# Designs tried in a protein design run: peptides against a protein of PDB entry 3S8F. Part 292

Target 1, 157 residues: chain A of PDB entry 3S8F
Amino acid sequence: VLTLFVAVPSLMTAFTVAASLEFAGRLRGGRGLFGWIRALPWDNPAFVAPVLGLLGFIPGGAGGIVNASFTLDYVVHNTAWVPGHFHLQVASLVTLTAMGSLYWLLPNLTGKPISDAQRRLGLAVVWLWFLGMMIMAVGLHWAGLLNVPRRAYIAQV
Target 2, 166 residues: chain B of PDB entry 3S8F
Amino acid sequence: DEHKAHKAILAYEKGWLAFSLAMLFVFIALIAYTLATHTAGVIPAGKLERVDPTTVRQEGPWADPAQAVVQTGPNQYTVYVLAFAFGYQPNPIEVPQGAEIVFKITSPDVIHGFHVEGTNINVEVLPGEVSTVRYTFKRPGEYRIICNQYCGLGHQNMFGTIVVKE

## One batch from the design tools (peptide; made by RFdiffusion4, then SolubleMPNN)

Design b2_p27_5_s3 (from b2_p27_5, 17 letters changed)
Fold by OpenDDE base, seed 2:
Structure b2_p27_5_s3 (fold): chain B 157 residues (1-157), chain C 166 residues (1-166), chain A 27 residues (1-27)
Amino acid sequence: as target 1 above (157 residues)
Amino acid sequence: as target 2 above (166 residues)
Amino acid sequence: SVLDEALRLLEELLAAFAAVMTAYLLS
């Protein structure tokens, strides 16, 4: 019940951020239902990283609700599902947000912008990180649903 | 200028908040559906049973592995299982096929897991508490018990066996 | 671009979903 209680503010926060992104995208010339997304600064790792984190957080958040459900938790508890959830929440959202923050913070602290090469490298890093994390998360959730236990090197499946 | 932007932001926020609430209701509905259409599973509803982990090895139904399997009725058994660092007792656990088995599991030391492969039996075992699981093995054979809660250096080798006999 | 293609696909999927749901609700 506690998780469900905090789910409301969390959803509100997440979608408020989304609203801000839509506004920003439209200010940048994006039009239509999804055109504003394309207009966002996808060439900036400081932007891309936290956005990818948010995208990973969506299924993770849904998983959180599952984990908090009595009936559904019985299915997923102490299975590979749980670390899958963790990696979406921590290794995706938190980590990517931290990475994005770093891409913003360092240039501001030094007073110098990152080079184009650094920018491109940063983009590669965050996208590859996200991709790997999604693959791992999907695999872990899949395994969890098949009752593969966590904290064990063996499994029936 | 700022006022104009603020007004626009509010419009988008309202839309996204509405969507947020809709998603929340979807999730709640899904949970409600599962609760309405499904039972609690193999864990019977009941009072929390407590035991003294410091004495559970010396006295009580968990003290003697040879007496751990108790027939409580026709085709009904209670099995008192200890999960400890690092194993289970009794080991193996021998039960008949088709019998209703009530596992009462506790720990004398730290938190362990009790996951029976091939079944939906999967519970954590806390010192001082008794985990109760009811299950009927329909197929004879060996079922491995694994610990899915880290309990120390020997955690990865903590296994047990349930032997279901015809 | 890849992003444009992804967004286009998303729009198509949403449209398809809406159509299916509409049909379902009207049945």
Scores: peptide ipSAE 0.010, ipTM 0.669, DockQ to the pose 0.047
Fold by OpenDDE base, seed 5:
Structure b2_p27_5_s3 (fold): chain B 157 residues (1-157), chain C 166 residues (1-166), chain A 27 residues (1-27)
Amino acid sequence: as target 1 above (157 residues)
Amino acid sequence: as target 2 above (166 residues)
Amino acid sequence: SVLDEALRLLEELLAAFAAVMTAYLLS
């Protein structure tokens, strides 16, 4: 009950952000159903990181609804599915948001912009992090569906 | 113009919020559907039962592991299982192939898990409550019971066995 | 162009995931 309650404002917030992104992309010349995404500032790790976090949060949020389901929870509860869900929510959204915040905060605190090399390195870091997290999350969710237990060092599968 | 931009943002927000609400209803509908059909995971058997965890080892159906497997009808059994730090009782649990087994699981100490490999049996075991799971083993052999809820220093070594006889 | 390809792949993956999950939830 409480989980579903918090899902509502979370969805509202997420899609409000999406609305802002669409508007920004269209202002930057993007057109079409998804073309506006290309127009967003993908050269800025401070932007890319939290956006990737949000992308990871989408399946994580769906998983949250699954975990909150009475019947579906019987399938996934205390399996590797749960750590997969947590890593999407915490290690993806929260961590990438924190990383993105640093790329914004540090230049502002020092009064100096990051170098181009630092920018490129930052982009590499956040993309690699996202890729790794997605691989891990998919693996854990898949393992969970195959009934691999949580908090156990062995599995029949 | 900031004002024009603000109005445009609001228009996009309305669309996305509508989409959000639609998705919410879809999720609720899917949950309701799965709940109504009961096709996923373990289907609970019976109602919530309570026991005194301080006496469950001394008296009642869990007290004697030799009497833990009770035939309740033709091809029907009830198995009274204790999950404790750090193991299961009885161990092994011996049941016949093809019989309907009702597991009545409780704990005398702390919260444990009861996860039977090769099956959809996966429940938490709370002291003072009885977890009820109904299952029919179609294949003979040994099925390992795993504790998937942290219960102390010996948690990682807490295993049991169900032996399904032909 | 690389971004465009990545976006297309992302769209396809999301669609596939949605389809699989829908099938799973309706099973």
Scores: peptide ipSAE 0.000, ipTM 0.687, DockQ to the pose 0.042
Fold by OpenDDE base, seed 3:
Structure b2_p27_5_s3 (fold): chain B 157 residues (1-157), chain C 166 residues (1-166), chain A 27 residues (1-27)
Amino acid sequence: as target 1 above (157 residues)
Amino acid sequence: as target 2 above (166 residues)
Amino acid sequence: SVLDEALRLLEELLAAFAAVMTAYLLS
């Protein structure tokens, strides 16, 4: 009965993070409704990675509500939809956050800043990872809606 | 200065929290709309039914695969199906086209899946519990049953067949 | 189809990226 109310704290947390990003962007000179987004440090892979993870987490979170819904879960349960959901939650948010953490942590632990080449490579890594994850996730969700089974190597379609 | 920053952060948080609540209501409304306008292919299930997995093979309606298909009405059948490591019983399951089929599915060993391709039949099968699925096959032919819940070393090879006769 | 072509292009891009990354890590 109260299962779906679990989404409330989760949404509150997610949008609190968004609030922090807006504040940071505005501190960096961003103005207007969307200007603060552009003002964020998109040249830093340690920042870009977790943010992209958050973006992937949005549809994943919506899917979580679907998966927790009794009648809707009947449609998607044990189909390719579920792996699609997990790839957004774990392989996107968690993994990208880990990547971002490394881009910050390793330079600090070693005392050696990353080179410009390493920075650019890092950006390429996280953006390509995000792109791949989004494509795969969309495909898996689509396949799931077509009733492609989970944990099977074959499917009717 | 710190106080000003705190107030600013709080203002943004309040705004986003309000937005989050609004979005929550939107999502709930969308779900409600979907449920109201779409059947979602939900197959009616019976009441919770329990069985003893240790004796289900020896006695009861699942014990004899030759008696698994029971006609309960003029155009209605009940099929008692066992999902086990690693297959289904009976196999094939033979049912007539156009008849209302009530599948009573249980497991004597571990959790399995019962996913029938070309249909909306997709349930988990738990030992000690009977899964009830009602379906009417409109088209004759063969329908593959796939186990979509990992159940051991032979999971990937666990298939069954439903044969719908004209 | 357009989708197939897009997926192929993506796979090629990812392969190229993987190669570059491998080379970088092994250098």
Scores: peptide ipSAE 0.017, ipTM 0.733, DockQ to the pose 0.021
Fold by OpenDDE base, seed 4:
Formats: C-alpha cells, sequence, structure tokens
Structure b2_p27_5_s3 (fold): chain B 157 residues (1-157), chain C 166 residues (1-166), chain A 27 residues (1-27)
C-alpha cells in the first residue's frame, strides 16, 4: 500500500512539467486548448528530446504502478514486461533527457552554436530513437503478457 | 512577476490534475476489467515459510530427490524442489495428470527463478525461504522449467523438466 | 488548496485500490 504512495510525488512532478510546458507554449503565442503545443520549439532537439522522454515515461509510469503492486507483479515479474518498463524509463526518459542536455550543453561549453545540419540530424536522432524505443517497449510488454521470460534465450511462445 | 508566473502555472496544474484524475479512473477501470476477465492465471501468495539453506541439502524434505514427491491425498501431491547452481532437483519431476500439485521450492545457494512454461507458475526462489505454488496439470507431457533470475555463470543452462503422466 | 485536495484524493484512491487488490488476491 505504501509503495503506491510513491506515485504521488511522481504525478506531482508530471503535472508541474506539463503546466510549465503549457505556460511556455502560451507565452510563445499558442492559443486554445491545444494550440500551445504547436507553439513549443519543436525545431530544437534540446527541447524535443526530453519531451519525448516524458511522453515515453507516461506509460512507463503506469507500468511502474503495476510492477510495484504485489498482486499485479505476479503476472509480469521476470517476464519481458519488466525490460519493457526499463526501456521506457531508462532508455527513453533518462537517455533522451541526456541527449537533450547534450544538445544544450555542448554549444554552451564550446561557445559555438550548432549548425543547421547538426540541428536537423539531432531532430532525426531523437525522433528515431523515440520511435524505436516505443516499438521495442510495446513488443516487450506484449511478449511479457504472453509469458515470455526475461533473462532467458528461449521461450515457449 | 515571479508570483504571477507561479499563479499562472498553478492554474494550469489544476487543469492537468483534473485530467490526470480522469485518466486515473480510466486506468483503474481497465485494470479492473482485465482482472475480472483474466483471473484464471492468478495464484495467491503462499504463507511465509523459512528454512536453513545451509542444511536443506542434508536434512529435511529436500534432502533426498527420490523422496521429493509426496502424496498427501488421493489426488494431491507435494513436491519438494531445490533450485540450485545450476539446475533443479528432482529432475525430472514426475507427477500425475489431473492431480493437485503443491510445489515447495527453495534454494541452498543463491536466488533462482522457477518459471514453468505452459503454466502460470513463475516465482523467485530465495535461500532461506520456501516458495509455495499450487497447480494442476490438465495436459500430459513435458513442461520445461526455466531459471529467469540471473544466478551465475551457468544461469543460461539452468533448466528442469516436469513430466506429467496420464 | 484545490491542488492539495486533489492530491489527497489521489492518495486515497491509490490506497483503496491497493487494499482491494490485496484483499482480492489473498482471499
Amino acid sequence: as target 1 above (157 residues)
Amino acid sequence: as target 2 above (166 residues)
Amino acid sequence: SVLDEALRLLEELLAAFAAVMTAYLLS
């Protein structure tokens, strides 16, 4: 029971980040219920990467509640489901945030702005990474529900 | 200025909270639906039972693989299984079709997994703790036991077999 | 205040859900 309370700080953080994004989008001229999203700087990989990480974190967080539940964990524990969760949390959120940070940090450290080509390449990298991670994560979760074990090279399915 | 910004953000947070609460109910409903429609695979947790891993091979019900399968009723058996580096005993485990089997699984060394293919049996095996799983095999044949918890250099080769006889 | 109430409600819902599920699986 107490383990599920960990979701509270996480959700608070998520709401704060979402609110910050909406605020930023509206400051950039976005209007309406969803217009603020388009107003965000989607041409900047330093922005896109962590945002995509956050998007991947949503289903990952939901899975975290499942994994943290004693009752529900029995279904998914030590199956491919668990690696699926990890790839959403670590390989998506953390990794994409790190990538985004790099796109911001390097120009600042070197004093040289990234070229347009580098910017476009960066966008391609983070979007492709996100897409690949989503495909992989969905596959792993699906396999896990089919009782494919983790840490094993063979499975009945 | 800073206060105004914080107030604005707070207003947006309220909206997102409302949305999140709505989604929470949706997720809970989905989980409830899944559990309601797919309950056959749920195995209740057993009672906590402890053993001494340093003596489990020497004395007690796990000591002799030949005595590991114990008939406890007309159609009920208890099977005392050891998961060790790197295998299972007894191996194979022979049980009758249609009988209620209670697996009592423990480890003399490190943590292992006990994943039986074709079943919902999937537990971690901790030294000093007895994992209890109840299952009835409806189909005869061989069921492979897989270690799904890394336990050392031979982990990838750690397999067992349950033979269900007619 | 509204935020606090929402968070409190969320916590209660999560706790209740956990309790129900625990009872269900231990029955």
Scores: peptide ipSAE 0.011, ipTM 0.717, DockQ to the pose 0.028

Design b2_p27_5_s4 (from b2_p27_5, 16 letters changed)
Fold by OpenDDE base, seed 2:
Structure b2_p27_5_s4 (fold): chain B 157 residues (1-157), chain C 166 residues (1-166), chain A 27 residues (1-27)
Amino acid sequence: as target 1 above (157 residues)
Amino acid sequence: as target 2 above (166 residues)
Amino acid sequence: DVLERALALLEGLLAGFLAVMNAYLES
C-alpha cells in the first residue's frame, strides 16, 4: 500500500511533466504525434540534461516497485541490481538535473550567456554521461538478475 | 494563459497515462520473464527469531562450531552459522547431498551477508536476529559463501565454504 | 475519484503480479 501510495503521485507527476513538454513543443511549432519532441530546445544543455535524467528515472522507478515488493526484493536484494537502481536514480536523474540547473543558473547569476563552444561542450558532456550511465545501469541490472552479489569482487557467474 | 496551459496539459494527459502504463507493463513483463527462466529468490523458512548477539558466542547452539550441524530427522539437518568479522563459523560447513538443510544464521557483531554461490541463498545477517533459510543441495561439491554486506576492513576477504558430500 | 481508480488498478495489478511471483518462488 505504501509503495503504491508513493507510486501513484510519482506517475501523475511524470504525466504532468510529459504533458507540459508536449505543450511546450507544440507551442514551438511541433506538429503531429512526435513532432513536438523535435521542436523542443535540444540545443540547450540546461534542457537536455534534466530530460535525459527523467528518461533514466523511468526504468529506475520501475525498479523501485520491484525493490519495494516483498517477494521480488528477495530476488534482487544485495545483488548488483541495487547499485544499478541507485545509479539510475541518483547518478542519472539527480546528477543530470543538477548539471542542467547549473547551465541555467550560472548564466543568470553572472548575467552573461554561455558561449557557443561552452554550449556544445555542455551537450557533449550530458549526452556522454547519459550514455555511460545507461550502459552501466543495464549491465548492473542484468548482473543482478543473474544473482551477482553487490559489494563483492568475486561471483559465480 | 494559465487556464489555456492547464487545458492543454489535460488534453494530453490520457495519452501519456496510457504510454506510461504500457511501459510499466513491459518492464514488469521483462522482469517476470527473467525470473521465470532463472532460479532466483529466497523464501525465508520459519518465523523471525531473536537472539542476544552479546552472548551468542558463549552459549546456545552457535557457541560450538563442532556442534553446529544438528540432524533433526532422517534426511534433515539444522546448521547454526555465525557470520562475524571476518568469516563464517563453522568453516567448512559439511552437509550431505539431498538432505533438507535449515540454515540458522546470526551475527555476534555487525551486519553481514550470506550469499551462497550456485544457489539462491542470499540473505542479510543482522545481530540480534536469526536468518532462516531452507535449501537442499542436489549436487555434491564445494559452495562458496560470500559476504555481500560491507562489514569492515576485512569485508572483501570474508568467505566461507559449504561442502556437500555424497 | 480518478486517484482512487488509479490506485485500485495499480493495487490489483501489483497484487496479481506478486501472487504469481510468490507462487513461482514457493514452487
Scores: peptide ipSAE 0.000, ipTM 0.667, DockQ to the pose 0.030
Fold by OpenDDE base, seed 3:
Structure b2_p27_5_s4 (fold): chain B 157 residues (1-157), chain C 166 residues (1-166), chain A 27 residues (1-27)
Amino acid sequence: as target 1 above (157 residues)
Amino acid sequence: as target 2 above (166 residues)
Amino acid sequence: DVLERALALLEGLLAGFLAVMNAYLES
């Protein structure tokens, strides 16, 4: 029960970020239930990167609850499930946020805006990164459920 | 204008907070359902048991690999297993098919893993603590034990074998 | 040879992805 209560602040934080995104999207002219999403600046890799990180963090967060649950952790502990969780939390959210921050920071530090080509390349990088991470994460979680051990080069499956 | 924006932000936050709480209840319910319906496959853990890792090799039930498999009752055995750098003892572990096996696993040195392929046996082995897992092998054959916790330079080669005899 | 083929595949995927993204952004 106490562990489950720990999830409350995390969810509150996550959905507060979502609230900020909705507000921003609506300020940009988005209307309706999903129109605000389309209105967000998806042409900016500095925005797209951390948002994709957040999207990856959602299933990762759910996995966090699983990993923190005594009985459920027994199923997934020290299996490929765990590195799958890590790749969603660290290699997706943290890494993509860092990438996004870089796309914002460097132009500001140098005083030079990124070119359109650089912008498009940036978008490609972050989306491909996200896609790769999702494929890897799904694979690792699936393998984990099949009891593939972590920190081992062999498995029965 | 700022006041209007502030109120709008608060409204969205309140909505999402309410949603978050609702989702929390959904997740809790799902977890509760899973736990209530899928408990049969859980290996019962024993009570917390301590052992001195500095003497476990010299005295006690783990000291002699030849005495590691102890019949405790009809079709019931206790197996005292040491996970060490870098292997397991006894190795192989020989147990009969269909018998209820209680593994008592500890380590004399560092933390190891005890992952038995083809089973749901997967525990961490801590020096000074005895890990207890109960399992019944229904199929004869060889089951590989894998160390899934990094334990040093020889970690990747740390394997054991459980031989289930007919 | 494998590396070259992998690189070519990556380049193709990147080009295709960029095309899709550009189409999406322009819609």
Scores: peptide ipSAE 0.013, ipTM 0.718, DockQ to the pose 0.023
Fold by OpenDDE base, seed 5:
Structure b2_p27_5_s4 (fold): chain B 157 residues (1-157), chain C 166 residues (1-166), chain A 27 residues (1-27)
Amino acid sequence: as target 1 above (157 residues)
Amino acid sequence: as target 2 above (166 residues)
Amino acid sequence: DVLERALALLEGLLAGFLAVMNAYLES
C-alpha cells in the first residue's frame, strides 16, 4: 500500500523532469522523438550524473512495483534481488545525484569554474560509476531470480 | 520570452503528468494480473496462528525435536520447526520423498528466515506467530535451510538441513 | 502524439517484462 502510494509522486516527478529535459533538448536544437536527448549537455558532469541516476532509477522503480506485487515478491523477497533494487535506487540515483550536485556546488561556492581536465575526469568518474552500478545491479537481480539468498555468504548456485 | 518558455514547459508537464497517471493504472493492472494468474505458484499462507514464544520450547508441539515430525495422514506429515539463535530444530529434518509436508515454523527469540535451497520455500519466522508452508519434495537428498533474516552475531552460521529419504 | 508514442513504447516494454516474468513463474 505504502509503496504504491510513494510510486505516485515519484512517477510524477520523474516524468516532469523528463518533460523539462525534452523541452531543454528541443531548445538546444534537438528534433524528433529522441533527437532532443542528443542535444542535452552531455559534456557537463553536473548534468550527466543525475541523469544517469534517473536512468538507473527507472528499472529500480519497476523493481519497486515488482517488490510490491504479491506474487512476484514471493519470488524475489529476501533474495539478492532486493539489494539489487536498493543499489539502483540509492547507490545509483541518490549517489549520482550527490556527485552531480558537487560538480555544480563547488564551482559555485568557490566562484571558480572547474578546468577542462577536471570536467573530463568528472565525466569519466560518473560514467564508470554508472557502468559499475549497472553491472552489479544486473548481477544481483539475476542472482535473486536464481534464488540466491539475501544476507548469506553461501548459495546453491 | 521567459513567460513563453514557462507556458511551453507547463504544457509539456501536463502531458507528462497525464502519462504518469496512466502508467500508474498500468502498474496497478499489472499487479492485479499477476495476482490473478500466478496465485497457484505461491505457497498459500495459512490462517494466522499465534503461540507464546516464551513457552514454546518447554511445552507444545515444538518442545521435543524427537516428536517434531508428525504423520497426519497417508503420505502427509506436519513438521514443527523452531528457528532460533542460531539454528533450527529439529536438525536434520527427515521426511519421506513424495510426501506432502506441512511445515509449522516459529521462533522462541527473534525474527529469523527459513529459506530452503532448491525449493520455493522462503518465509520469515516471527516470534509469537506460526508460519505455515506446504511442500512436497520430489527429489531425495539433502536440502539446506538458510537464515536470510539478520538475527544476531551468529546469523551467518545459522543453517539447517532437510533430509528427504527415498 | 509524442505522448502516445512514449506511452506505447513504455507499455510495450512493460508487456515484454511481464511476458518474461510470466514465463519464468510458469517454468
Scores: peptide ipSAE 0.000, ipTM 0.689, DockQ to the pose 0.041
Fold by OpenDDE base, seed 4:
Structure b2_p27_5_s4 (fold): chain B 157 residues (1-157), chain C 166 residues (1-166), chain A 27 residues (1-27)
Amino acid sequence: as target 1 above (157 residues)
Amino acid sequence: as target 2 above (166 residues)
Amino acid sequence: DVLERALALLEGLLAGFLAVMNAYLES
């Protein structure tokens, strides 16, 4: 019960971030139910990376509830499912946030803005990272449901 | 204006929090649905049972691999399994087809895994604790035991076999 | 000496934690 209760503050935090994004988008001229999303600075890798991390965090968080369930854990524990969860949380959210922070921090520390080429490259990197991570995560979760063990080089299937 | 911005943020937070609450209930409902419709694959946790890992090899039901398989009733067996660095004992584990098998698994050294391919048996084995798993093999043949918890240099080679006889 | 005291404190804390956990698990 206490373990599952962790989902409450986590969801609150996640949706608080979403609220901030909506506010920012509307300040940038976005209107309507979804128009604020397009108004966000999608041309800035420092913004895109953390947002993509957050998007990866959504299924990861849902999986976290599954992993924390005493009963459901019997199905997924020590299978490829668990690494799938980790890659969504650590390799997606944390890593992409770090990447985004770097794209903001380095120009600020050096006093030199990034070139347009560097900006475009940065966008490519974070989008490709996200895409690859989603493919990998889906594959790992799927494999886990097929009872592929983690920490083993051999599997039944 | 900072005050206006703060109020606006709060308004959006309230909306998203409401959505968050709704999603929370959706997730809980989905979990409940899954548990209600897919209970056959869940192995019930056994009662907490402790054992001294320092003496488990010398005395008790795990001490002699030749006596590890104990018939406890008609078509019922208890198998006392040790997971150790780096293997399982007894190996192979021989059990009859169709019998109800209760595995009592513990470790004399470090944490190991006990993952039986072709089954839903998948438990961690902790020194000082006894993992209890009940299973009935419906098909004869060999089932591989895999250690799915890192346990040292020989982890990747740590395998066992369950032989189910007709 | 400082290390020994620190280790002793850690051991005490761990022992206390284990005692609480065991009591919880056995209840």
Scores: peptide ipSAE 0.000, ipTM 0.706, DockQ to the pose 0.012

